# Ledger of designs, part 105: peptides against a protein of PDB entry 3PBP

Target 1, 203 residues: chain A of PDB entry 3PBP
Amino acid sequence: LNEKDLNLILNKSLVMYESLDSTTDVIVKRNVIKQLQFVSKLHENWNSRFGKVDIQKEYRLAKVQGPFTINPFPGELYDYTATNIATILIDNGQNEIVCVSFDDGSLILLFKDLEMSMSWDVDNYVYNNSLVLIERVKLQREIKSLITLPEQLGKLYVISDNIIQQVNFMSWASTLSKCINESDLNPLAGLKFESKLEDIATI
Target 2, 203 residues: chain A of PDB entry 3PBP as posed
Amino acid sequence: LNEKDLNLILNKSLVMYESLDSTTDVIVKRNVIKQLQFVSKLHENWNSRFGKVDIQKEYRLAKVQGPFTINPFPGELYDYTATNIATILIDNGQNEIVCVSFDDGSLILLFKDLEMSMSWDVDNYVYNNSLVLIERVKLQREIKSLITLPEQLGKLYVISDNIIQQVNFMSWASTLSKSINESDLNPLAGLKFESKLEDIATI

## One batch from the design tools (peptide; made by RFdiffusion4, then SolubleMPNN)

Design b2_p17_3_s2 (from b2_p17_3, 7 letters changed)
Fold by OpenDDE base, seed 1:
Structure b2_p17_3_s2 (fold): chain B 203 residues (1-203), chain A 17 residues (1-17)
Amino acid sequence: as target 1 above (203 residues)
Amino acid sequence: MEDIIKQAVQNKINSLK
């Protein structure tokens, strides 16, 4: 991530924040606020002479409240702890992918086959936690945070150590979106579920 | 894995109808 990219992320996060109104779900509001605060702090620290981004632990932890059922769940991850969660829009029709990070440096990309309520609040019960595994991305780094930008479909920003990486899954998510919106499963045949990784910035 | 994803997408489609 260069300064320009960080500014773009900040701007998008701000736009999302400004879009929040009294009708917005409380969970969504909290998530957006936390992301904005995190990105804002990153921006401030980036501009600081010492290059040390001190990210408060409170901004790093995005825990999903409630038990999630992931099918299939990678057996290797049973021994690891989920560290962050993010929801990424893949189209303007509110189709989304859920991403969960683990302390082994893995990301899992999940599809919600049923309506899911996601909450950052421990006390908020998720009504439906049925998730299907699409892809596992092994970064083999300590994942500190996950950031999404409202206007960037199918893109996830992963902050680890001193590097920000972009995970772009539009290569398959565009097809997935099309299948849902057109009620046609045929385009899924032979689809490769592999995301693109790009280093955006060093922090 | 493909069959599981297809079934999931079908479930989603059905939920939107």
Scores: peptide ipSAE 0.616, ipTM 0.943, DockQ to the pose 0.315
Fold by OpenDDE base, seed 2:
Structure b2_p17_3_s2 (fold): chain B 203 residues (1-203), chain A 17 residues (1-17)
Amino acid sequence: as target 1 above (203 residues)
Amino acid sequence: MEDIIKQAVQNKINSLK
């Protein structure tokens, strides 16, 4: 098993889990959950073996020289290190949310307002890579991995040492997508940017 | 925060035109 194969199995297991409903046989539910738990544990072990994606370098580079500016950056996170990054689709177009995890167990959900045009004109590095903070979610756990599925819009799976959690932000992301696609900001009025957190399985 | 998000969305809309 290579990392790609493991990710594929994990993705399939997550898709199977989301397909479970009230009519699904209890045995099938149990089997899907057991499979998800097993694969998630393997995935965690795999990530620990092949090294932390050194997001630290990219984040430090982002603070000092990097293409990404997070505005506003939460002051509380200055002392913490980014551990994972994921991009989550919110519609069938090109609208997406960027998620960054930190070693304090925080997730930040970010909106990319400008397309990264790296104009490498030698004299004017316009790093137009602005990321806007939408929400901070405090999980208070060591985040091992972030998993996204293209067919599951506005959903992020967070793997920690003992649990898989789903972060669902479609409560606000559907409105955000609509605003962009329809070129109308009115639906943003009074919108609460609060994601739903659900425990999926214990590892 | 709301104003910042609104501006970001507006910027995105403008970038797609």
Scores: peptide ipSAE 0.609, ipTM 0.945, DockQ to the pose 0.296
Fold by OpenDDE base, seed 5:
Structure b2_p17_3_s2 (fold): chain B 203 residues (1-203), chain A 17 residues (1-17)
Amino acid sequence: as target 1 above (203 residues)
Amino acid sequence: MEDIIKQAVQNKINSLK
């Protein structure tokens, strides 16, 4: 089993979990939850053995493509280190949210206002990799990994030591997507940028 | 914060045109 296989199994387990409804047999439900717990533990052990995906490398890779500026950057996070990065689709188009986790247990949800056009033109280094802060979620846990499923729009799974949590931001991301696609900013007025946090499974 | 997000969305819209 390589990391890719583990991620695939985890993704399948999460999809299977989300397919459970009130009509699902209790035995089936229990088995799915147990499987999810097992796979999550394997994933944690894998990340511990093969080293934290040095988010510094992904962040460095992101830095190699130009300085990412987060505006506004939360002053409280200045002394903390980014631990994970994920990109979450919010529609079937090109609209995405970037999530960054920190070692204080915080998540920040970021919007890319400009597509990184690598203009290879030496003279027009528009380093405008601007990321706009939408929301900060304080989990107060050590975040081990971030998982996204392509079939689940606006959902992020956060794996910590003893729990898998789902962050669902479709409450505001659906409006954001609509505003972009329709070229209308009016629906943003009075919109609350508050994600829903739900415990999915204990590990 | 609202104004920053609005401006960001406007920038994105403009980039797609």
Scores: peptide ipSAE 0.609, ipTM 0.945, DockQ to the pose 0.289
Fold by OpenDDE base, seed 4:
Structure b2_p17_3_s2 (fold): chain B 203 residues (1-203), chain A 17 residues (1-17)
Amino acid sequence: as target 1 above (203 residues)
Amino acid sequence: MEDIIKQAVQNKINSLK
């Protein structure tokens, strides 16, 4: 099993979990949960052994070389290091949220306000990726990995040592998507940018 | 914070025109 295979199995297990409803047989539900727990534990172990993808290096490189400005950047996070990055689709178009995890157990949800025009003009690659902070979620856990499923809009799965948690931000992301697609900012008035956190499975 | 997000969304909308 390589990392890719493990990720595939994990994704399949998560999809199976989301397919569970009140009509699902108790035995089936239990089996799916057990499978998810097992695969998640394997994934954690894999990341711990092999997956020090020094995201620190890429993030440091992105910080040093990449014009990624996060505004506002939470002052408290200046002392912490980014550990994972994920992109989550919020609609069937091009609207997405960027999530960055930190070693303090925080997640930040970010919005890209500028589209990188792929201008083929190599010389003007002003990678001015402005990222706007929408929400900070404090998990207070060591985040091992971030997983997204393309069929699950506005959902992020966070894997830590002992738990898989789902962060669901469709409560505000659906409105955000609508505002962008309809070119109308009015629905943003009074919108609470608060994601729902749910425990999916213990590891 | 709300104003910053609104401005960001407006910027995004403008970038898509």
Scores: peptide ipSAE 0.609, ipTM 0.945, DockQ to the pose 0.287

Design b2_p17_3_s3 (from b2_p17_3, 9 letters changed)
Fold by OpenDDE base, seed 5:
Structure b2_p17_3_s3 (fold): chain B 203 residues (1-203), chain A 17 residues (1-17)
Amino acid sequence: as target 1 above (203 residues)
Amino acid sequence: MEENIIKAVQNKINSLK
C-alpha cells in the first residue's frame, strides 16, 4: 500500500460507511466499521512517519474484515507489530511490491494480485483485497524507516539505528513484471524469490 | 508459497484484461 492506495481505501471505506442505514445487514455493518477503523489507524500511522501499525490478527486472515489479507501470513509474525510500510515500483508501469516491516526486524514482501474492490449488497459482502506473501527477509534489527526512490526500481532502503541496508528484489521482480506484462506465467516456474541484502552505509 | 504467487500473478493478469 502506498499513500494513494491507502487514500483510495479510506475513501471507499468512508463511502461505504456513509451508505450504511438501518436496513443494512449487521454483519456487513460490522465489517465496514472494522475496515474503516483499521484503515483510519493505518492512515494515522502513515502520516506519523514513525507510527507502529498494529494489525490485528483478524485483519490478516479474514477476507471479510479489514482492507487486506495476507496469504499466507507468516505464523511467527502473528504476535509482532508492523512498524513501517512501503510500496516499491518494479517497472515503469503499475506493477509494485508492498513491503511491511515488523518489530522483530522482519520484512515481508507482498504482491497485490487484485485491485481493491469492495462490493456491498444486502446479502453478500465481497471484499477482495489480497496480498500474497512473496518473501520474508529477516534483518534482526530495529527498523526505523523504509525508503524508496522512484528512479530505483525494485530497491528498498531500510534504515536501522546503525546501518542503512538495501533490499534489492529485481532478481525475481523483473521476471514477475515480465510475466504480468506479457501475460505469461511460464517464467515463474523455478524462480527463486530471494532478495539481495546489502549494507550500503553505517550511521 | 510458489503456487500462491503463480495464482496471484494469474489473477493480476486476468484483472488487466
Scores: peptide ipSAE 0.608, ipTM 0.942, DockQ to the pose 0.482
Fold by OpenDDE base, seed 2:
Structure b2_p17_3_s3 (fold): chain B 203 residues (1-203), chain A 17 residues (1-17)
Amino acid sequence: as target 1 above (203 residues)
Amino acid sequence: MEENIIKAVQNKINSLK
């Protein structure tokens, strides 16, 4: 098994889990959950073996010289290190949310307002790479991996040492997508940017 | 935070025109 194969199996297991409903046989549910638990544990072990993606360098570079800035950056996270990054589609277009995890167990959900363009003027590098903070989610766990599925809009799976959690932000992301696609900001007024957390399985 | 989000969405909309 290589990393690609493991990710494929994990993705299939997550898709199978989401397909479970009240009409699904209890044995089928148990089998899907057991498979998901097993694959998730393997995935965690695999990621630990191949090293942490050193997002630290990219983030430190981002604060001082990096290709993107986070506005506002949560002051509480200045002392913490980014551990994972994921991009989650919120519609069938090009609208997406960027998620960054930190070693304190926090997730930040970010919106990319502009396409990354490096304008090289002779004297000044204008990095037009702004990420805007939408929400901070405090999980208070060591985050091992972030998983996204293209067919599952506005959903992020967080793998920690003992649990798989789903972060569902479609409560606000559907409105955000609509605003962009319809060029109308009015639906954003009074919108609560609060994601739903659900425990999927214990590892 | 809300104002920043609104501005960001407006910027995105403008970039798509």
Scores: peptide ipSAE 0.599, ipTM 0.945, DockQ to the pose 0.296
Fold by OpenDDE base, seed 4:
Structure b2_p17_3_s3 (fold): chain B 203 residues (1-203), chain A 17 residues (1-17)
Amino acid sequence: as target 1 above (203 residues)
Amino acid sequence: MEENIIKAVQNKINSLK
């Protein structure tokens, strides 16, 4: 099993989990959960062995050399290091949320306000990659990996040593998407940017 | 924080026009 195969199995297991409903046979439900737990444990072990992708270097490089500015950057996170990055679709268009995890167990959800026009015009490389902070989610866990499924809008799966958690931000992201698509900011007034955290499975 | 989000969304909308 390579990392790609493991990720595929994990994704399939997550899809199967989301397909479970109140009408699902108890045995089937139990089997799906057990499979998810097993695969998640394997994924964690894999990431621990191979997956120190020193995102630190890329993030440091991106922070030092890259045009990525997070505004406002939480002052408390200046002392911590980014560990994972994920992009989550919130609609069938091009609207996305960027998530960054930190070694303190925090997640930040970010909105990209400017599209990098890859205009090859060298002169106007305004790498204006402004990321705006929407929400900070404090998990207080060592985050091993972030997983997204393209068919699951506004959902992020967080894998730690002992648990898989789902972060669901469609409570606000649906409104955000609508505002962008309709060019109307009014629905943002009074909107709470608070994601739902759910425990999916223990590892 | 909320004002920053609103401004960011406005910027996004403007970038798509």
Scores: peptide ipSAE 0.599, ipTM 0.944, DockQ to the pose 0.271
Fold by OpenDDE base, seed 3:
Structure b2_p17_3_s3 (fold): chain B 203 residues (1-203), chain A 17 residues (1-17)
Amino acid sequence: as target 1 above (203 residues)
Amino acid sequence: MEENIIKAVQNKINSLK
């Protein structure tokens, strides 16, 4: 990660903030604000001589709380604890992917076949009981935070101790969105559900 | 896994009708 890349991320975050309007979902608004604050702080710390970004707990997503079911649930994850949850938009029609991180460094990407009630208030989290596993991504690192950018469809930013990584699942999410919008399942046949992982920044 | 995904997408489609 160079200064130019960080500036680009900051600029994108600012543009996203400016795109917020009265019709924007409350969760999306809050997420954009938190992201902007986080990226701004990253930028400030990067310009500092010490190059270490302290990720404040306030910017972390709350731990997964409330009832939800995952089908199928990966057996290996029964021994691990969920650490973060994020919702990523895949189109402008409000189709979403849910991501859950675990303390083994795994991410699971889940499809919401039903609407969820989500709140940034930890005490008011309501999850649906029908989440379908799409993909498991093993990062083999401690995941501290998950960040989503509303203007960046099908992208998730994963923050660990020393690195920010982007998970891009538009390779399959675009097809998924199309299937939903067109009420046609045929394009799902033979689709590979494999996300692209890219290192964005070293922190 | 693919069959489960297809079923889930079908459920979503049905919910939107």
Scores: peptide ipSAE 0.608, ipTM 0.943, DockQ to the pose 0.304

Design b2_p17_3_s4 (from b2_p17_3, 8 letters changed)
Fold by OpenDDE base, seed 4:
Structure b2_p17_3_s4 (fold): chain B 203 residues (1-203), chain A 17 residues (1-17)
Amino acid sequence: as target 1 above (203 residues)
Amino acid sequence: MEDLIIKAVQNKINSLK
């Protein structure tokens, strides 16, 4: 098993979990949950053994070079290091939310007003020079990995040492998507940018 | 913060035209 294979298995397990409903057989439900827990634990162990790609250096370099800025950048996070990044689709029109995790256990959800390569490779041309802060989610956990599933819009899975959590931001992202697609900003007025956090499984 | 979000969305909209 390589990292890619493990990620694939994890993704499949997450998809299976999302397929569970009130009509699902109890045994099936239990098996899916157990599988998810097991695979998630393996994933954590993998990341710990083989090292996270330290995006910190790339993030710092990228920031220093000014290919992009986060506005506003939370002052509290200046002393912390970015640990993971993910891009989450919110619709089929390629509108996306960028998520960055920090070693304080925070997630920041960001909007890119222009298309940019999310490759943190400093050598990559970033067209968009600015990201807008939408929300900060404080998990107060060591974030080991961020997982997204293409078929699950506006959902981010956060893996920590003992839990998998889902961050669901479709409560506001659906409105955001609509505003973009319809070229109407009115629905943004009074919109609450608060994601839903759900515990998916313990590890 | 809200103003920045609105501005960013407007920029996105403009970029798609």
Scores: peptide ipSAE 0.610, ipTM 0.945, DockQ to the pose 0.273
Fold by OpenDDE base, seed 2:
Structure b2_p17_3_s4 (fold): chain B 203 residues (1-203), chain A 17 residues (1-17)
Amino acid sequence: as target 1 above (203 residues)
Amino acid sequence: MEDLIIKAVQNKINSLK
């Protein structure tokens, strides 16, 4: 993917998101644009380090839409508000991790026991939002956006003011996926739920 | 925490049957 191809994909994504969010708040539209701009920068950096990335699917944005039931909810986060939400694929079988960011710079990684429907319509109430806490990652930064790439399983990109960071949780998510797909819980015993954090690019 | 994760995974497995 060269710069021209990336711009084309970004433009297509923009048109798509603008179409979806035509009736949504201006802030949401601005955030989508910002995310796409940052994804462009991310892809440029990625291509320089690892070679050409083929973008097969459109990016999805998720906003915090309540109510969610998180078990257990970290007590330290009671005084903070959720800022962003994202879903990350961990396999090709539609198993996902949900990530929620908070205004203290924390990320929580969550597992949904049931299929969760996310709507871009903030007014749509989704009843079955039971989530289990897997891991808390403390970034101690103002999180501007969460980005996922469909071709990059178990990876979350976190955009702050000056940096893009990658959270890679395939160390445990591969085991989780295997447990689900094979209907065997044994590999979960003693599994360490610790993600890897890496700086990807400076903004 | 582990017990809740195991329970959630079991629920997911059951939902796929």
Scores: peptide ipSAE 0.620, ipTM 0.943, DockQ to the pose 0.314
Fold by OpenDDE base, seed 5:
Structure b2_p17_3_s4 (fold): chain B 203 residues (1-203), chain A 17 residues (1-17)
Amino acid sequence: as target 1 above (203 residues)
Amino acid sequence: MEDLIIKAVQNKINSLK
C-alpha cells in the first residue's frame, strides 16, 4: 500500500460515508463508519511515518515560482507555520478555493484572483500571485492532513489526531461562482463568508 | 476585507473576457 492507494481508499470511504442516508441499514452504516475510522488511522500513521508532506517544500516551491501574497495576511499567524495546502473546486469550471492550514490549528480560505501565468519574460515578472483572504477558521487542533474529493464541490475534509471534520463553504462559494460566471458582483454585497463545520467521524 | 474580495472577483471576471 502506497500513499496514493491509501488516499484512494480514504476518498472512497468518504464518498461512501456521504452516500449514507436515513434509509441505509444500520449495519451498513456501522461498517462504513468503522472502515472510515480505520482508514483515517492508517492515513495518520502514514503521514507520521513518511514525514509531514513538507508543505514548506511545496510552499517553498510555490515561493520559487513567484511571491505569493496573501492579502490581508492575518497578523496572528505571522509566528505560525503553514502545515497543509489544498485546492477545492467550487464549480464544474475553473473556480477554486485554496486552503492553507497552520500549526496553531487555523485554516485560511483564499481566492486566486489571477491565474499564475509564469511570464517567462525575465523583464516583466509581474509576480501577481495575489491570494485574497476570505475566511479564517480556528479549529484549535493539530491538523494532520487536508483531503478534497473532486465530486464534492466546496467541501474540505480535515484530519486531526482523533477526528475527521468537514468544512463546507458552499454557502458563500455558490454565490462567488455565480458572480464570476454571470459577471455580476452585486450578490457579493452583504454576503457572509462563514463556513459550516461538521464532525464526520472519531478516529 | 469585503472590498478586497470584490476587487479580486472583478479581476477574475476581467481575466476571463
Scores: peptide ipSAE 0.605, ipTM 0.945, DockQ to the pose 0.290
Fold by OpenDDE base, seed 3:
Structure b2_p17_3_s4 (fold): chain B 203 residues (1-203), chain A 17 residues (1-17)
Amino acid sequence: as target 1 above (203 residues)
Amino acid sequence: MEDLIIKAVQNKINSLK
């Protein structure tokens, strides 16, 4: 089993889990959950052995000198290091949420308001990539990996040592998408930017 | 924070026009 195969199995297991509904047989549910637990444990073990994805290099450039500005950046996170990054689709129109995890167990959900304009002026490459903070989720655990499934809009899977959690932000992302697509900001008024956190499996 | 989000969404909308 290579990393690619393991990721594929994990993704399949997550998709199977999401397919479970109230009509699904209890035995089937239990089996899917057990499979997910097993695969997630394997994935965790694999990542622990092989998977220091040095995401740090791109992010260090973003904090101080990089083309990315986060507004507002949570002051508490200045002392912590970003560990993972993921991009989650919220619709079929290429609207996305950027998620960054930190070593304090926090997730930040960010909205990219502007596309990176490459200024071709040779001397002043001003990469202006503005990211706006939407939500901070405190998990209070070591985040090992972030998983997204392209068929699952507005969902992020967080893998920690002993648990897989789903972060579902479609409660607000659907409204956000609608606002963009309809060019109407009114639905944003009074919108609560609070994601749903669900424990999927214990490892 | 809400105002910044609204502004960002407006910016996105404007970028698509």
Scores: peptide ipSAE 0.606, ipTM 0.945, DockQ to the pose 0.324

Design b2_p17_4_s1 (from b2_p17_4, 11 letters changed)
Fold by OpenDDE base, seed 4:
Structure b2_p17_4_s1 (fold): chain B 203 residues (1-203), chain A 17 residues (1-17)
Amino acid sequence: as target 1 above (203 residues)
Amino acid sequence: MIETKKKIGEFLIKRWS
């Protein structure tokens, strides 16, 4: 197995898990969960052994474009180091959220409020990549990897030493998407930016 | 869209103040 193959298997396992419902046979459900647990453990061991982080292509491309600024940057994170980064689509129109993990076990969800790629007008050209803090999620665990599935909007899978967790932020991201697409910020008033954290499987 | 995103950013920043 190589890293690519392992990631593929993990992704497939996650997709299978999400396909489970109340009508699913108990044996099938158990098997899927066991498979997910096994693969996640392998993934953890892989990362530990090789010190590799699964970095999405989008981040690599964005990094090449220049430095990033995060506003506001949580003061508590000044002394900590970013460990993983992921981009998560929130709609079919390519609106996305950026997620960064830190070695204190925190996740920050970020909004790209200034897009260089969309700066068609010289007056709106951005030299720095601006990221705005939406939410900080404190997991208080060592984050090994971040996984996203293209068919699952607003969902991030976090793999740590002993658990796989799903972060679902569609509770607010759906509204955010609507605001962007309709150019109307009114729905943001009173919106709670609180993601749902769910344990998927213990490793 | 650019202006909307900018305004959203401003809104989100103000939330922390």
Scores: peptide ipSAE 0.651, ipTM 0.955, DockQ to the pose 0.376
Fold by OpenDDE base, seed 2:
Order: C-alpha cells, then structure tokens, then sequence
Structure b2_p17_4_s1 (fold): chain B 203 residues (1-203), chain A 17 residues (1-17)
C-alpha cells in the first residue's frame, strides 16, 4: 500500500461516512464507521512516519442496487449474514464483479448476468438483479470494509481488525472480460476461478 | 451483449452442479 492508495481509501471512507443518514442500513452504517476509524488510524500512523498525506479530490464510488438474488447461494452461508458489498471493475469497458462479505469471514465474488437497466430492453421482465456465484474466498476474519481503487482493475482490498488484504481476480477476470467483450464463451472452458490473496499491511 | 452475459451466467451456474 502506497501513499496514493491510502489517500484514495481515506477519501472514499470519508465520503461514505458523510453519506450516512437515518435511512442507512444499520449494518452498513456500522461498517462505514469502523472503516473510517481504521483508516483514520492508519492515516495517523502514516503521517507520523512519512509525513502528511493529503486527501485526493478525485475518487470513484461504485454502488450496487438491490434487491438481488444470488445463484447458487452457498449452502454453508445460509445461516450467516451479509456485511459488506462492493463492485470492482475488471476492464475499462465497465465490466465489473460484485463482491459480498459475510460475518463468517467469507467473501463471494459474483457476476451480473442480468442487469436491470438492460432488462427493460428485452422481452422478458426482470424485477430484481441477478447475481451468479463465481468464487467463494474464506478469509476467516471479521471483515470491516471492502475497498476498491479506481485505477486498479480486478483488485479488492479487505479491511479487518488488524490487517488489510488484497484479493486479485485478474487471473480469471481478464478471460471473463474477453468473453463478454468478444461475445465468445470458449475461453471459459477449463478456466480456474481462483483469486490470489495477499497481505498488504498489518496494524 | 445481453445474450452473452446471460449465457455466461448459465455457464457459471452449471459449474456448481
């Protein structure tokens, strides 16, 4: 994690915090607050060690609209609660992956196979978002927040109590992007949907 | 594009069967 990345995370955290209101879901509210607290602490430590970090003016936040269904829903997660949601771009053409975290420390990566906005242009009526399960990543940590950086395709940062971890999807997401853009599913055959997990920083 | 994404979804679902 470099200064630029930290700055972006902090900026996003602040924007999210400021957007909280009485209509905000309790879980989301708590997670945003926890994220801000964590990132603020990190920022404080950074300033102490490396000097003052300025907040960047440029940022991008991706939001996922509900309601949605997940297919298939992992049976092991039936009794657990979703805690965070994020959207990660996988190419410059606006293709994206949705990720959802659960209170068991699991992260699921999802594909939007039916977008609501596009559904109005087809003969079939869709009244909810469709999300398809790509991969489950077991982090076995309490996930406080999910962070994506605009300039980093196919990468998700997971913030827990004492660690920041990076999940990198590009091993398979690049192929998925190609399939979408070229309207060819052949490259999916034999593709391994396994993301790379790396520790970025400990606190 | 719509049909492609739909087919991708179908493919991804079938992996779990």
Amino acid sequence: as target 1 above (203 residues)
Amino acid sequence: MIETKKKIGEFLIKRWS
Scores: peptide ipSAE 0.666, ipTM 0.951, DockQ to the pose 0.427
Fold by OpenDDE base, seed 5:
Structure b2_p17_4_s1 (fold): chain B 203 residues (1-203), chain A 17 residues (1-17)
Amino acid sequence: as target 1 above (203 residues)
Amino acid sequence: MIETKKKIGEFLIKRWS
């Protein structure tokens, strides 16, 4: 098994979990839950053995092509280190939210308001990727990995040592998507940017 | 769409003030 295969199995397990309903056979339900728990544990062990994807390396690699700026950057996170990054689709038109986790157990949800900005200094041109802060979610636990499923819009799965949690931000992301696609900002007025956190499985 | 995203960004920033 390689990391890619393990991720695929985890994703499949999550999809199977989401397919469960009140009519699902009890044996099937138990098996799916047990499988999800087992695979999640394996995934954590894998990340521990092979090291967390040094987001700083990916961030550095991304910086080589253009620095990311986060506005505003939460002051409370200034001394903490980013641990994971994920991109979540919010519609079928390729609108997306960027999520970054930190070692204090926080998640920040970010909006790409500019695809790429070029700033010219006197003798140097700098690429800048603008990200805007939407929400900070405090989980207060060590985040091992972030998982997204292409078929599940506006949902992020957070894996920690003892639990898998789902962050669902479609409560506001559906409106955001509409605003983008229709070029109308009026629906943003009074919108609460609060995601729903749900425990889906213990590890 | 580009202009819309920019305006959305501005809106999102302003709400923190």
Scores: peptide ipSAE 0.653, ipTM 0.955, DockQ to the pose 0.384
Fold by OpenDDE base, seed 3:
Structure b2_p17_4_s1 (fold): chain B 203 residues (1-203), chain A 17 residues (1-17)
Amino acid sequence: as target 1 above (203 residues)
Amino acid sequence: MIETKKKIGEFLIKRWS
């Protein structure tokens, strides 16, 4: 068993958990939850032993003049270090949210308002990839890994020392997606950018 | 699409002012 395999097992366990519904047999539910707890604990132990961090996508983040700039950068995070980075799809049209975790237990959700890859099509070349702060979620715990599932739009799984949590931001991301796809910003007015945090399992 | 995303970014930044 290697890190990659363990991550795959964890992802599979999360998928199984999400497949549970009101019609699912109680025994099946219990087994799936137990499996998820076990795998999550194993994952935590693995990361602790080898000092590994689960990063799904590499970003070179910088406060100023980096390939990726976060605006605004939360002042409270100035002295903290980014620990994990993930990208979450919010629709089937390739719109995505970038999330970054910090060693203070914070998670920031970011919007890519500029596409560097297409900058050559515009008269104004922007060297830096722009990431705009949407939301800061304070988990107040050590974040071990971030997991995303391609089939689950707008959902992020956060693994910490003692808990697996799901961050669901479709409450606002669905509107954001619509705004992008329809080129209409009106629905953003009054929109509350607050993600839902749910405890899935204790470790 | 590019312009829309840019405007969205501007909107999001202004929330923190």
Scores: peptide ipSAE 0.657, ipTM 0.955, DockQ to the pose 0.377

